# Ledger of designs, part 7: peptides against a protein of PDB entry 7SFY

Target 1, 41 residues: chain A of PDB entry 7SFY
Amino acid sequence: ELFNLESRVEIEKSLTQMEDVLKALQMKLWEAESKLSFATC

## One batch from the design tools (peptide; made by RFdiffusion4, then SolubleMPNN)

Design b1_p9_6_s4 (from b1_p9_6, 3 letters changed)
Fold by OpenDDE base, seed 3:
Structure b1_p9_6_s4 (fold): chain B 41 residues (1-41), chain C 41 residues (1-41), chain A 9 residues (1-9)
Amino acid sequence: as target 1 above (41 residues)
Amino acid sequence: as target 1 above (41 residues)
Amino acid sequence: RIQELKDKL
């Protein structure tokens, strides 16, 4: 399969989406940790 | 919902999976770029 | 970029 600009753009879009999901998960983790009660610390 | 060790482990697993997918996509990108013919360079 | 994301985890 020939690699071209279209293929590169598609891969970069996928990478960006994965990056966005990672950031969202990191934020959720931070939020969950920040809400951790002292009783569980 | 109470944040506990189980919840943290679940989030960390998801983060790890996303990281692994990112690495796989990066490798695919590199492989595709490395196979780019001179005619398309 | 991936390493930067990893470092932020």
Scores: peptide ipSAE 0.104, ipTM 0.559, DockQ to the pose 0.098
Fold by OpenDDE base, seed 1:
Structure b1_p9_6_s4 (fold): chain B 41 residues (1-41), chain C 41 residues (1-41), chain A 9 residues (1-9)
Amino acid sequence: as target 1 above (41 residues)
Amino acid sequence: as target 1 above (41 residues)
Amino acid sequence: RIQELKDKL
């Protein structure tokens, strides 16, 4: 395998995109939990 | 929207999977960089 | 940075 600047930049871009997805999922989870209602007795 | 235990568990599973992918990408980047050779003068 | 995200998860 060859590793060059282009390969490194592409992997770093992929990592950044995955981080953005993780943030988005965390925010969605937060919002969903914030809106969660429980039955009262 | 309804948020219930099933929805929460599913989102948490997705987050875990994304973390695993991030780890794998970081390891691949590390290995690629470790094998990188530079031309000498 | 990724570790910080993991710690928040």
Scores: peptide ipSAE 0.107, ipTM 0.562, DockQ to the pose 0.095
Fold by OpenDDE base, seed 5:
Structure b1_p9_6_s4 (fold): chain B 41 residues (1-41), chain C 41 residues (1-41), chain A 9 residues (1-9)
Amino acid sequence: as target 1 above (41 residues)
Amino acid sequence: as target 1 above (41 residues)
Amino acid sequence: RIQELKDKL
């Protein structure tokens, strides 16, 4: 296939979407760790 | 829900998988740019 | 590591 501007824009868009998901997962990890509770007897 | 070691490991695994996909997409972008061909008449 | 990748995008 021929690489063109459309293909480049599509790849860059996919990279940006992946970054957004990574940020969301990092925030979820932080929230989960902040809410970490210990077993109580 | 209770945050536990299993949940933490699962989130960290997801982050690692996303990182691997990002690296793959960056490589694809580099390869696509390196193979960029121009229209010839 | 993830932040480094993000900063390169």
Scores: peptide ipSAE 0.109, ipTM 0.561, DockQ to the pose 0.094
Fold by OpenDDE base, seed 4:
Structure b1_p9_6_s4 (fold): chain B 41 residues (1-41), chain C 41 residues (1-41), chain A 9 residues (1-9)
Amino acid sequence: as target 1 above (41 residues)
Amino acid sequence: as target 1 above (41 residues)
Amino acid sequence: RIQELKDKL
């Protein structure tokens, strides 16, 4: 395959989507851990 | 579902995998663009 | 989706 404008745009879209999912997962992790209660004696 | 250690580990694995793919895509994009030749007159 | 992206690399 030859690299062209369409290929670049597709890669950039994929990068953006992955960055968005990464951010969402990081936020989910933060939220879950912030709600985690520890057993205290 | 209750958030537990297994859930956290699974999220962290997913995050790591996505970061690795992001890096790979960024490198692919850089490599592709570095090889791009422009028409010159 | 992650595996699909890996397969495209």
Scores: peptide ipSAE 0.101, ipTM 0.559, DockQ to the pose 0.045

Design b1_p9_7_s3 (from b1_p9_7, 3 letters changed)
Fold by OpenDDE base, seed 2:
Structure b1_p9_7_s3 (fold): chain B 41 residues (1-41), chain C 41 residues (1-41), chain A 9 residues (1-9)
Amino acid sequence: as target 1 above (41 residues)
Amino acid sequence: as target 1 above (41 residues)
Amino acid sequence: SALEALLAA
């Protein structure tokens, strides 16, 4: 097992990317729900 | 474009999964950094 | 899924 500064930076970069995707999906969910129509009798 | 309750549930499920992975990676990063050795002269 | 794509990248 090998870990160095370069590895740390890469992992943090990946984490940041995941957070960005998460935020984007949350926003898309909100917009989708805003359009959501419910079945009514 | 189609969105319904099933779609919403699936998206939220994916979001939860991403959050779990994010947390796991953050923990792994912490452990890795705990083992990190620095180059010294 | 988006997660799978991200992890694969």
Scores: peptide ipSAE 0.110, ipTM 0.595, DockQ to the pose 0.029
Fold by OpenDDE base, seed 3:
Formats: sequence, C-alpha cells, structure tokens
Structure b1_p9_7_s3 (fold): chain B 41 residues (1-41), chain C 41 residues (1-41), chain A 9 residues (1-9)
Amino acid sequence: as target 1 above (41 residues)
Amino acid sequence: as target 1 above (41 residues)
Amino acid sequence: SALEALLAA
C-alpha cells in the first residue's frame, strides 16, 4: 500500500466534506426539534 | 414541514452511519501515517 | 440519503 501527500489530502477532503454534512444534519435536527409543537384540542 | 418521531429516528440513523464512516476514515488515516516510512538511499 | 450522495460524489 502506498501512502503519500496526495492521498492524505484526498482523505482529509472527504473527512471535511462529511463533517460539513454532519453539522448540517445536526443543525436541521436541532431546528426541527426546537420548532416542534404539541398537539392541542 | 412535518417532524415526527419516525423522521427524527431516520435522521439520527443517518448521523450515526456517517459518524461510523468518519471514525473509520480517521482510523485509516492515523494507521497510514503511523506506518509511513521515509525514503532511504 | 445524504451519505449515499456523498459517497457517490
């Protein structure tokens, strides 16, 4: 297996992209829950 | 927009899946770097 | 899913 600067950069770019998506989903979840209303009669 | 228990569970499952992939990639990166050798003449 | 879209990119 060959590991070099280019492969490291590629992996780190993928990690950053996934972290951005995670943060976005976490924020969406928080916002959805914060706006959650309870049923009323 | 409708948010309920089912949609929350689905989002959390996606988050968990992405976190697992992130951890795997981070571990692979660490292992690759830890095994990195330097060129010798 | 968001993860599938990311992996497909």
Scores: peptide ipSAE 0.106, ipTM 0.589, DockQ to the pose 0.029
Fold by OpenDDE base, seed 5:
Structure b1_p9_7_s3 (fold): chain B 41 residues (1-41), chain C 41 residues (1-41), chain A 9 residues (1-9)
Amino acid sequence: as target 1 above (41 residues)
Amino acid sequence: as target 1 above (41 residues)
Amino acid sequence: SALEALLAA
């Protein structure tokens, strides 16, 4: 496969985008769990 | 907001999916860079 | 998506 600067930039851009989404989802999980109340005996 | 087991499972499912994609992209980058040849003086 | 296309390549 052909790899050049444009290809690398594109992949790194996608990586960054995925990292941002992952972090956002982790924050959502944290917030949700933090607000969760439990009924315990 | 309402948070229950189903909500948590859904978020964790999305997180796992994003992690898998991120790892795949990282592998693609690694493979591409490994195959890249340089013209140097 | 663009990401899916990249992974499929």
Scores: peptide ipSAE 0.106, ipTM 0.601, DockQ to the pose 0.043
Fold by OpenDDE base, seed 4:
Structure b1_p9_7_s3 (fold): chain B 41 residues (1-41), chain C 41 residues (1-41), chain A 9 residues (1-9)
Amino acid sequence: as target 1 above (41 residues)
Amino acid sequence: as target 1 above (41 residues)
Amino acid sequence: SALEALLAA
């Protein structure tokens, strides 16, 4: 496939979106772990 | 939603998969840019 | 997906 500026911009946009989702998932994981409480019985 | 070990493992697996795709995209972008040649006319 | 299409290009 021909590589041009439009293709580059599209790839960069996709990368940014994936990075944002990755950050969100990592934060959610941290929050979930921080809220974890163990059984007392 | 209840957070348990299975949920944690699933999230970690998803994160790993996204990281792998992210790396692949970054490498493909680098390769595409390295192969770019400009018009001579 | 769009991402898979980009990887396949």
Scores: peptide ipSAE 0.108, ipTM 0.585, DockQ to the pose 0.047

Design b1_p9_7_s4 (from b1_p9_7, 5 letters changed)
Fold by OpenDDE base, seed 4:
Structure b1_p9_7_s4 (fold): chain B 41 residues (1-41), chain C 41 residues (1-41), chain A 9 residues (1-9)
Amino acid sequence: as target 1 above (41 residues)
Amino acid sequence: as target 1 above (41 residues)
Amino acid sequence: SALEELLRA
């Protein structure tokens, strides 16, 4: 593999992008849980 | 959207999976950087 | 880093 500045920048961009997705999913999970209601007897 | 235990578990599994990928990418980046050598005059 | 904190949590 060849590693240089361009490669590093691209990898870091990808990592940041995945982090953004993770955060979005976390928010979706939180929102879903916050709206969750439980049936009780 | 319908949210229940199955949905929560699936979302959390996905989050964990993405986290695993992120960690792997971080390791790859670190390895690449650690192996990087610079040409000097 | 932010990523490290995210992954550690």
Scores: peptide ipSAE 0.127, ipTM 0.577, DockQ to the pose 0.030
Fold by OpenDDE base, seed 3:
Structure b1_p9_7_s4 (fold): chain B 41 residues (1-41), chain C 41 residues (1-41), chain A 9 residues (1-9)
Amino acid sequence: as target 1 above (41 residues)
Amino acid sequence: as target 1 above (41 residues)
Amino acid sequence: SALEELLRA
């Protein structure tokens, strides 16, 4: 496998995608936890 | 900046850490959503 | 975690 500019760009793209997913999950978690204080009865 | 074996290993370590955080957040989200069905009154 | 703190910044 080559470890060149194309490989680095591809890996950095993956890191950016993972960061976006992390932020989305953090927001979803906050939203879910916030709802626990609301009436469910 | 160098794009060599050490750089690749460091990036892959970061990817692994992000994957672990993703899994933890996924589990926490599932847990939070599951609690919404429990009585909160 | 430290990673979460960095991503929130």
Scores: peptide ipSAE 0.115, ipTM 0.478, DockQ to the pose 0.048
Fold by OpenDDE base, seed 2:
Structure b1_p9_7_s4 (fold): chain B 41 residues (1-41), chain C 41 residues (1-41), chain A 9 residues (1-9)
Amino acid sequence: as target 1 above (41 residues)
Amino acid sequence: as target 1 above (41 residues)
Amino acid sequence: SALEELLRA
């Protein structure tokens, strides 16, 4: 294994991208739950 | 779009999985940086 | 990438 600046930058870029996806999914979940209809009986 | 309990559970499961991957990548980054050798000149 | 694999699963 060889770790250098390029390797670190690539990992950090991947982490940031995954965090962005997480935030997007969390927002989608909130939006979906906000529109969830409960039992009407 | 139809949101129900199954949909919510599936999204939450995906979120949890992504969080696990994030944590794993963060650990890998830390381990790699811990072994990073600086310029020796 | 790890993200690509996660999204594919």
Scores: peptide ipSAE 0.133, ipTM 0.589, DockQ to the pose 0.029
Fold by OpenDDE base, seed 5:
Structure b1_p9_7_s4 (fold): chain B 41 residues (1-41), chain C 41 residues (1-41), chain A 9 residues (1-9)
Amino acid sequence: as target 1 above (41 residues)
Amino acid sequence: as target 1 above (41 residues)
Amino acid sequence: SALEELLRA
């Protein structure tokens, strides 16, 4: 396999995309838990 | 929308999976760059 | 996925 600038850029773009999704999911999780209500009798 | 334990667990599993992939990609990037050779005339 | 393809390459 040949690694070049194009390959590096592509990998870094993918990493950035994944990190963005991670941040979004973490925010959604926090929001969901913040709104969590407990069952009442 | 109803948030419960099952939903929380699912989101956390997804986050873990993404983090694992991120780590793998970072390792691959480092390995690729470590092996990078430059064109010679 | 594209990401999985990158990992396999």
Scores: peptide ipSAE 0.122, ipTM 0.584, DockQ to the pose 0.047; fails the geometry check

Design b1_p9_8_s1 (from b1_p9_8, 7 letters changed)
Fold by OpenDDE base, seed 3:
Structure b1_p9_8_s1 (fold): chain B 41 residues (1-41), chain C 41 residues (1-41), chain A 9 residues (1-9)
Amino acid sequence: as target 1 above (41 residues)
Amino acid sequence: as target 1 above (41 residues)
Amino acid sequence: SEVLEKLNA
């Protein structure tokens, strides 16, 4: 396995993608929890 | 900035932590969405 | 968590 500039760039790209997914999940969780206060009857 | 074994290990540790948070958020989102079917009145 | 703290920084 190579540990060079290309490998580092690829890993940092993956980290950025995971951060984007985390932010999206945080927003969706807030949205879902906010809806719990609304009437479901 | 160093790009050596120590740097790679630290980055992989961060990736693992992010995966754990992603799994936790996915579970909490599922739980929140599941509760929307219950009576809130 | 440390990850969440970094995201909120």
Scores: peptide ipSAE 0.113, ipTM 0.480, DockQ to the pose 0.045
Fold by OpenDDE base, seed 2:
Structure b1_p9_8_s1 (fold): chain B 41 residues (1-41), chain C 41 residues (1-41), chain A 9 residues (1-9)
Amino acid sequence: as target 1 above (41 residues)
Amino acid sequence: as target 1 above (41 residues)
Amino acid sequence: SEVLEKLNA
């Protein structure tokens, strides 16, 4: 195993990217729930 | 677009899974940094 | 970490 600055940067970049995806999914979930129709009787 | 309970559950499941991956990556980063060798001169 | 803090916020 060899760890250097480039390796660290790549991992941090991946973490940031996944964080962005999580935020996007959370927004999608909120939007979907906002449009959820409840029983109307 | 149709949102129902099943759709919500699937999204939440995906969010949880990605969170687990993020935690795993953070652990890997920490382990790698812990083993990082600095300049020795 | 910063990422975990954001996830839990």
Scores: peptide ipSAE 0.123, ipTM 0.577, DockQ to the pose 0.030
Fold by OpenDDE base, seed 5:
Structure b1_p9_8_s1 (fold): chain B 41 residues (1-41), chain C 41 residues (1-41), chain A 9 residues (1-9)
Amino acid sequence: as target 1 above (41 residues)
Amino acid sequence: as target 1 above (41 residues)
Amino acid sequence: SEVLEKLNA
């Protein structure tokens, strides 16, 4: 396998995309938990 | 929208999966760069 | 998973 600048850029782009999704999911989790309602008797 | 334990668990599982993939990609990047060969004249 | 596909590319 041959690694070059193009390959590096592609991997780094993928990493950036993953991190963006992670941040979005973390924000969604925080928002969901902030709105969490508990069952009442 | 209703948030419950099941929803929280699902989101956290997704986050874990994303983090695992991120770690794998970072390892691949490091390995690739460690093996990087430069063009010679 | 699209991301997993990229990892395996």
Scores: peptide ipSAE 0.127, ipTM 0.588, DockQ to the pose 0.039
Fold by OpenDDE base, seed 4:
Structure b1_p9_8_s1 (fold): chain B 41 residues (1-41), chain C 41 residues (1-41), chain A 9 residues (1-9)
Amino acid sequence: as target 1 above (41 residues)
Amino acid sequence: as target 1 above (41 residues)
Amino acid sequence: SEVLEKLNA
């Protein structure tokens, strides 16, 4: 493997992208749960 | 959208998977950086 | 998330 500044920047960019997706999914989950209603007897 | 227990579990599973990948990438980055050597005069 | 916390640190 070759590691240099370009490689580091690219990896960190990918990590940030994945974090963004995770945050988005967390938001979607929260929104779905917040809208959820329960049927009760 | 339909949200129920199955949906919630699936979303949380996906989030966990992505977190696992993030951790792996963080480890790879750290390992690469830790192995990095610099040429000096 | 511990990962998110670490990424934001």
Scores: peptide ipSAE 0.131, ipTM 0.576, DockQ to the pose 0.032

Design b1_p9_8_s2 (from b1_p9_8, 8 letters changed)
Fold by OpenDDE base, seed 1:
Structure b1_p9_8_s2 (fold): chain B 41 residues (1-41), chain C 41 residues (1-41), chain A 9 residues (1-9)
Amino acid sequence: as target 1 above (41 residues)
Amino acid sequence: as target 1 above (41 residues)
Amino acid sequence: DEFLKKLLE
């Protein structure tokens, strides 16, 4: 394979996108768990 | 929407998978850049 | 991933 500037930029863009999704998922999980209720006796 | 144990576990699994891919991509980028050569004068 | 897309909506 060849590695060039275009390839590097593309990989970095993908990394950034995945990091953004990770952050969003973590926030969603936080919100969901914060709203979670449990049954009482 | 409902949040329950199954949903939480599924989200956590997805987070783990994405983190693994992030790590792999970062390693690939590192290797590629390490092997990169530049033209000389 | 359709699941992730739905979750983030």
Scores: peptide ipSAE 0.124, ipTM 0.585, DockQ to the pose 0.041
Fold by OpenDDE base, seed 3:
Structure b1_p9_8_s2 (fold): chain B 41 residues (1-41), chain C 41 residues (1-41), chain A 9 residues (1-9)
Amino acid sequence: as target 1 above (41 residues)
Amino acid sequence: as target 1 above (41 residues)
Amino acid sequence: DEFLKKLLE
């Protein structure tokens, strides 16, 4: 199977989607940690 | 639902898995591009 | 994106 522009674009779109999810999860982690109360610290 | 150590570990494990997949895909992209022949360049 | 939705649900 030839690697061409179409294949590259497809892979890069998948990578971008992964990165977006990663960022969202990182933000959720930070938010959860920032809300951590002393009782749970 | 309380955010605790168990929850943090779970999230961080998921993040790590995402990062590993991202790295693998980036490497595959590079490999595919590096193998690109003149006929397809 | 369905992929995004599934991971964030």
Scores: peptide ipSAE 0.125, ipTM 0.584, DockQ to the pose 0.032
Fold by OpenDDE base, seed 4:
Order: C-alpha cells, then structure tokens, then sequence
Structure b1_p9_8_s2 (fold): chain B 41 residues (1-41), chain C 41 residues (1-41), chain A 9 residues (1-9)
C-alpha cells in the first residue's frame, strides 16, 4: 500500500475519534469517583 | 451497577490501553509522513 | 476497524 492523502485523512480522523473517546472516559471516571462514597463510623 | 474498585481499575486499564494505541498511531503517522515524497519538476 | 488494525500490525 502507498501512503496518500486519503490514508492520512483516515488516520487523522481515527486519532481524533480516539482522543474524543479518551476524554469521554476520563470524564466518566471523574464523575464516577466524585460520586463514590466511603463507609464511615 | 455500583461503581467499585474493580470498575475503576477496569476503566483505568482501558484508558491506558487507548493512550498506548494513540501514541502508536501518532508514531505511525509521523513515520508515514516522513517518508512521503512529492512530485517535482 | 480493519484499516487501523492492519496499520498497527
């Protein structure tokens, strides 16, 4: 396969999508942990 | 579902894996573009 | 995504 404009665009699109998913997961983790409660005595 | 330690660990593991994939893709993109040649006259 | 999978092989 030869690298071309379409290949580059596709890779960049995938990178952007993965970055968005990462951000979403980080936010979900933050949200989940912010709601976490500990048992206390 | 209740958020617990196992859930957090699983999310963090997924985040780490995605970060590794992102880095790999970025390196592949760099490598591909570094080898790109342009037609000249 | 098959394209990405092949790219990372």
Amino acid sequence: as target 1 above (41 residues)
Amino acid sequence: as target 1 above (41 residues)
Amino acid sequence: DEFLKKLLE
Scores: peptide ipSAE 0.118, ipTM 0.578, DockQ to the pose 0.043
Fold by OpenDDE base, seed 5:
Structure b1_p9_8_s2 (fold): chain B 41 residues (1-41), chain C 41 residues (1-41), chain A 9 residues (1-9)
Amino acid sequence: as target 1 above (41 residues)
Amino acid sequence: as target 1 above (41 residues)
Amino acid sequence: DEFLKKLLE
């Protein structure tokens, strides 16, 4: 198959989307850890 | 809900998996660009 | 991934 500008743009777009999700998950992890609770009796 | 060690480990595992995919896609992009071909008549 | 979807909603 042929790699062209359209294919490159699509790959770069996907990479950007994954990076955005990574950032969101890292923030969620930080928040979850900050709110970490422990089992109580 | 309760955030616990299991949840933290799962999130960190998911983050690592996404990072691995990102690296793979970046390598694929580099390879694709290196093999970029142009339309010929 | 269902887990990730729930985490981000």
Scores: peptide ipSAE 0.123, ipTM 0.583, DockQ to the pose 0.045

Design b1_p9_8_s3 (from b1_p9_8, 6 letters changed)
Fold by OpenDDE base, seed 3:
Structure b1_p9_8_s3 (fold): chain B 41 residues (1-41), chain C 41 residues (1-41), chain A 9 residues (1-9)
Amino acid sequence: as target 1 above (41 residues)
Amino acid sequence: as target 1 above (41 residues)
Amino acid sequence: DEVLEKLDA
């Protein structure tokens, strides 16, 4: 396998996808933590 | 800037770091969701 | 999520 422009483009696409997943997880974590404070008792 | 071995190493380090953060967020999300089920009322 | 599936594999 050659470390070329094509490889760089694929890696950058993967990085972007991981960033999107990170953002989604951060939002879900906030949502879960927020729900804890709204616990009815 | 040149796409070389040094650049690849830095990108791979960043990928690993993002994976570690993803795992930590997944664990925290599970923890938060688990605490919801243990809500005392 | 494709990325998460790959990380967990």
Scores: peptide ipSAE 0.177, ipTM 0.534, DockQ to the pose 0.047
Fold by OpenDDE base, seed 2:
Structure b1_p9_8_s3 (fold): chain B 41 residues (1-41), chain C 41 residues (1-41), chain A 9 residues (1-9)
Amino acid sequence: as target 1 above (41 residues)
Amino acid sequence: as target 1 above (41 residues)
Amino acid sequence: DEVLEKLDA
């Protein structure tokens, strides 16, 4: 298996993108939970 | 939009799974970089 | 781990 600078950069880019998705999901979850009524839990 | 306990649990489950993927990718990156020669950078 | 720290924050 070949690994070089180009490959490393691509992987790091992917990791960053996943982190962004996680942040977005966490925000969505927070919004949803904040709006959720106790009775609807 | 409807949100309930079931939905919340599913979202949290997805977040956990993504975190696991991130950890796995980070480990793979570390392994690759650890094996990478200076000259191959 | 910077990424994991952000996730836990």
Scores: peptide ipSAE 0.179, ipTM 0.614, DockQ to the pose 0.029
Fold by OpenDDE base, seed 5:
Structure b1_p9_8_s3 (fold): chain B 41 residues (1-41), chain C 41 residues (1-41), chain A 9 residues (1-9)
Amino acid sequence: as target 1 above (41 residues)
Amino acid sequence: as target 1 above (41 residues)
Amino acid sequence: DEVLEKLDA
């Protein structure tokens, strides 16, 4: 088990990418919910 | 394109799961960095 | 992993 600078950088890049995806999905969720309509009497 | 309660719930569950993974990876990164040693003279 | 597939977006 060898952890070096290269490994750290790659992990941090991956974490950043995951955060970007989460932010994008959260925005899409907000947009979808904003458009949501319900049947009413 | 139909967005309903079921769709919203599934998206929110997925987001929560992704956040859990991110938190776990961040913890592992901290642990790895805490153990990191460098060659010294 | 289903979650990981989302990360490729």
Scores: peptide ipSAE 0.186, ipTM 0.613, DockQ to the pose 0.029
Fold by OpenDDE base, seed 4:
Structure b1_p9_8_s3 (fold): chain B 41 residues (1-41), chain C 41 residues (1-41), chain A 9 residues (1-9)
Amino acid sequence: as target 1 above (41 residues)
Amino acid sequence: as target 1 above (41 residues)
Amino acid sequence: DEVLEKLDA
């Protein structure tokens, strides 16, 4: 496989997408923890 | 689905795993860019 | 999150 500008751009896009997923999951985790904390108070 | 301590731990483990993948991909990207830079110098 | 900061840097 040839690494070039196009490949770099696609990899960076994929990394950004994964980061977005991670952020979303972190938010959901925080929300779930908040609800659990509320329920356990 | 019930959110509890076990669920939280599993989610955090998954997030960590995804972070590890991201880091690995970032390293590979950097290495590829380094090689490309070297080749294009 | 330091990891996300590193990704954004």
Scores: peptide ipSAE 0.183, ipTM 0.610, DockQ to the pose 0.034; fails the geometry check

Design b1_p9_8_s4 (from b1_p9_8, 6 letters changed)
Fold by OpenDDE base, seed 4:
Structure b1_p9_8_s4 (fold): chain B 41 residues (1-41), chain C 41 residues (1-41), chain A 9 residues (1-9)
Amino acid sequence: as target 1 above (41 residues)
Amino acid sequence: as target 1 above (41 residues)
Amino acid sequence: SELLEKLLS
């Protein structure tokens, strides 16, 4: 494999994309938990 | 969608998995860059 | 996790 500027940029783009997905999932988790009601007596 | 303990656990597992992939990609990027030779005169 | 915090910072 040849590593050059283009390869680095593509890898960083992929990392950013995955970070965005992670952030979205974290938000979804928070929202779901915030709406979750707990059993109470 | 029903959010409960099982759903939360699964979401967190997915987040962890993606974090692991991100870490691996970061390592690959670092390794590639560390092995990259630059043109010199 | 700490890694996630670092990634998202």
Scores: peptide ipSAE 0.093, ipTM 0.562, DockQ to the pose 0.029
Fold by OpenDDE base, seed 2:
Structure b1_p9_8_s4 (fold): chain B 41 residues (1-41), chain C 41 residues (1-41), chain A 9 residues (1-9)
Amino acid sequence: as target 1 above (41 residues)
Amino acid sequence: as target 1 above (41 residues)
Amino acid sequence: SELLEKLLS
């Protein structure tokens, strides 16, 4: 296997994109939970 | 929009899966970089 | 990255 700068950059780009998706999901979860309504009487 | 326990669990599952992928990518990057050969004379 | 570490912690 050959690893070079080009390959490293590509992998790092993928990691960054994954992080962005994770952050987005976390924000969505937070928003959803913030709106969650608990049983009340 | 309606958020309930079922939805929360699904989102959390997705987040966990994303984290697993990120960890895998990081490991691959580490392995690749560990094998990287620098120019030498 | 620091961000990744925080997300995975």
Scores: peptide ipSAE 0.100, ipTM 0.570, DockQ to the pose 0.030
Fold by OpenDDE base, seed 1:
Structure b1_p9_8_s4 (fold): chain B 41 residues (1-41), chain C 41 residues (1-41), chain A 9 residues (1-9)
Amino acid sequence: as target 1 above (41 residues)
Amino acid sequence: as target 1 above (41 residues)
Amino acid sequence: SELLEKLLS
């Protein structure tokens, strides 16, 4: 296996992208649940 | 837009999957860098 | 997932 600067940068970019998506999903979940109404009948 | 229990569960499953991948990538990066040797000349 | 794609769009 070979690991160089290019490989490191690629992994770090992927990590950053995934973290951004994670944060977006967490916010969407929070927002959706905050709007959720429950049955009263 | 509609949000129900199924939607919530789907989002939570996706979040879990992404977190698992993130952890795996972080470990791979750490392992790779720990094996990296630097030039001395 | 179509749902997730819609949510992220």
Scores: peptide ipSAE 0.096, ipTM 0.561, DockQ to the pose 0.047
Fold by OpenDDE base, seed 3:
Structure b1_p9_8_s4 (fold): chain B 41 residues (1-41), chain C 41 residues (1-41), chain A 9 residues (1-9)
Amino acid sequence: as target 1 above (41 residues)
Amino acid sequence: as target 1 above (41 residues)
Amino acid sequence: SELLEKLLS
């Protein structure tokens, strides 16, 4: 294993990107659930 | 847009998978930083 | 996945 500044920066960039995707998915899920309706007898 | 139980379950599964990857990457970063050493004069 | 791509498009 080799750890250097470049590797750390790349890992942190990837983490940030995944966090952004997670937030986007959470918002999409919330919006979908907010629009949910169902039938009744 | 169509929202149903199957779609919700799939979204939640994907969110869980991404959270697992994030945790794994955070642990890897912590471990790499924990092993970091540097030279002195 | 295809679903993820659609949700993020």
Scores: peptide ipSAE 0.096, ipTM 0.558, DockQ to the pose 0.044

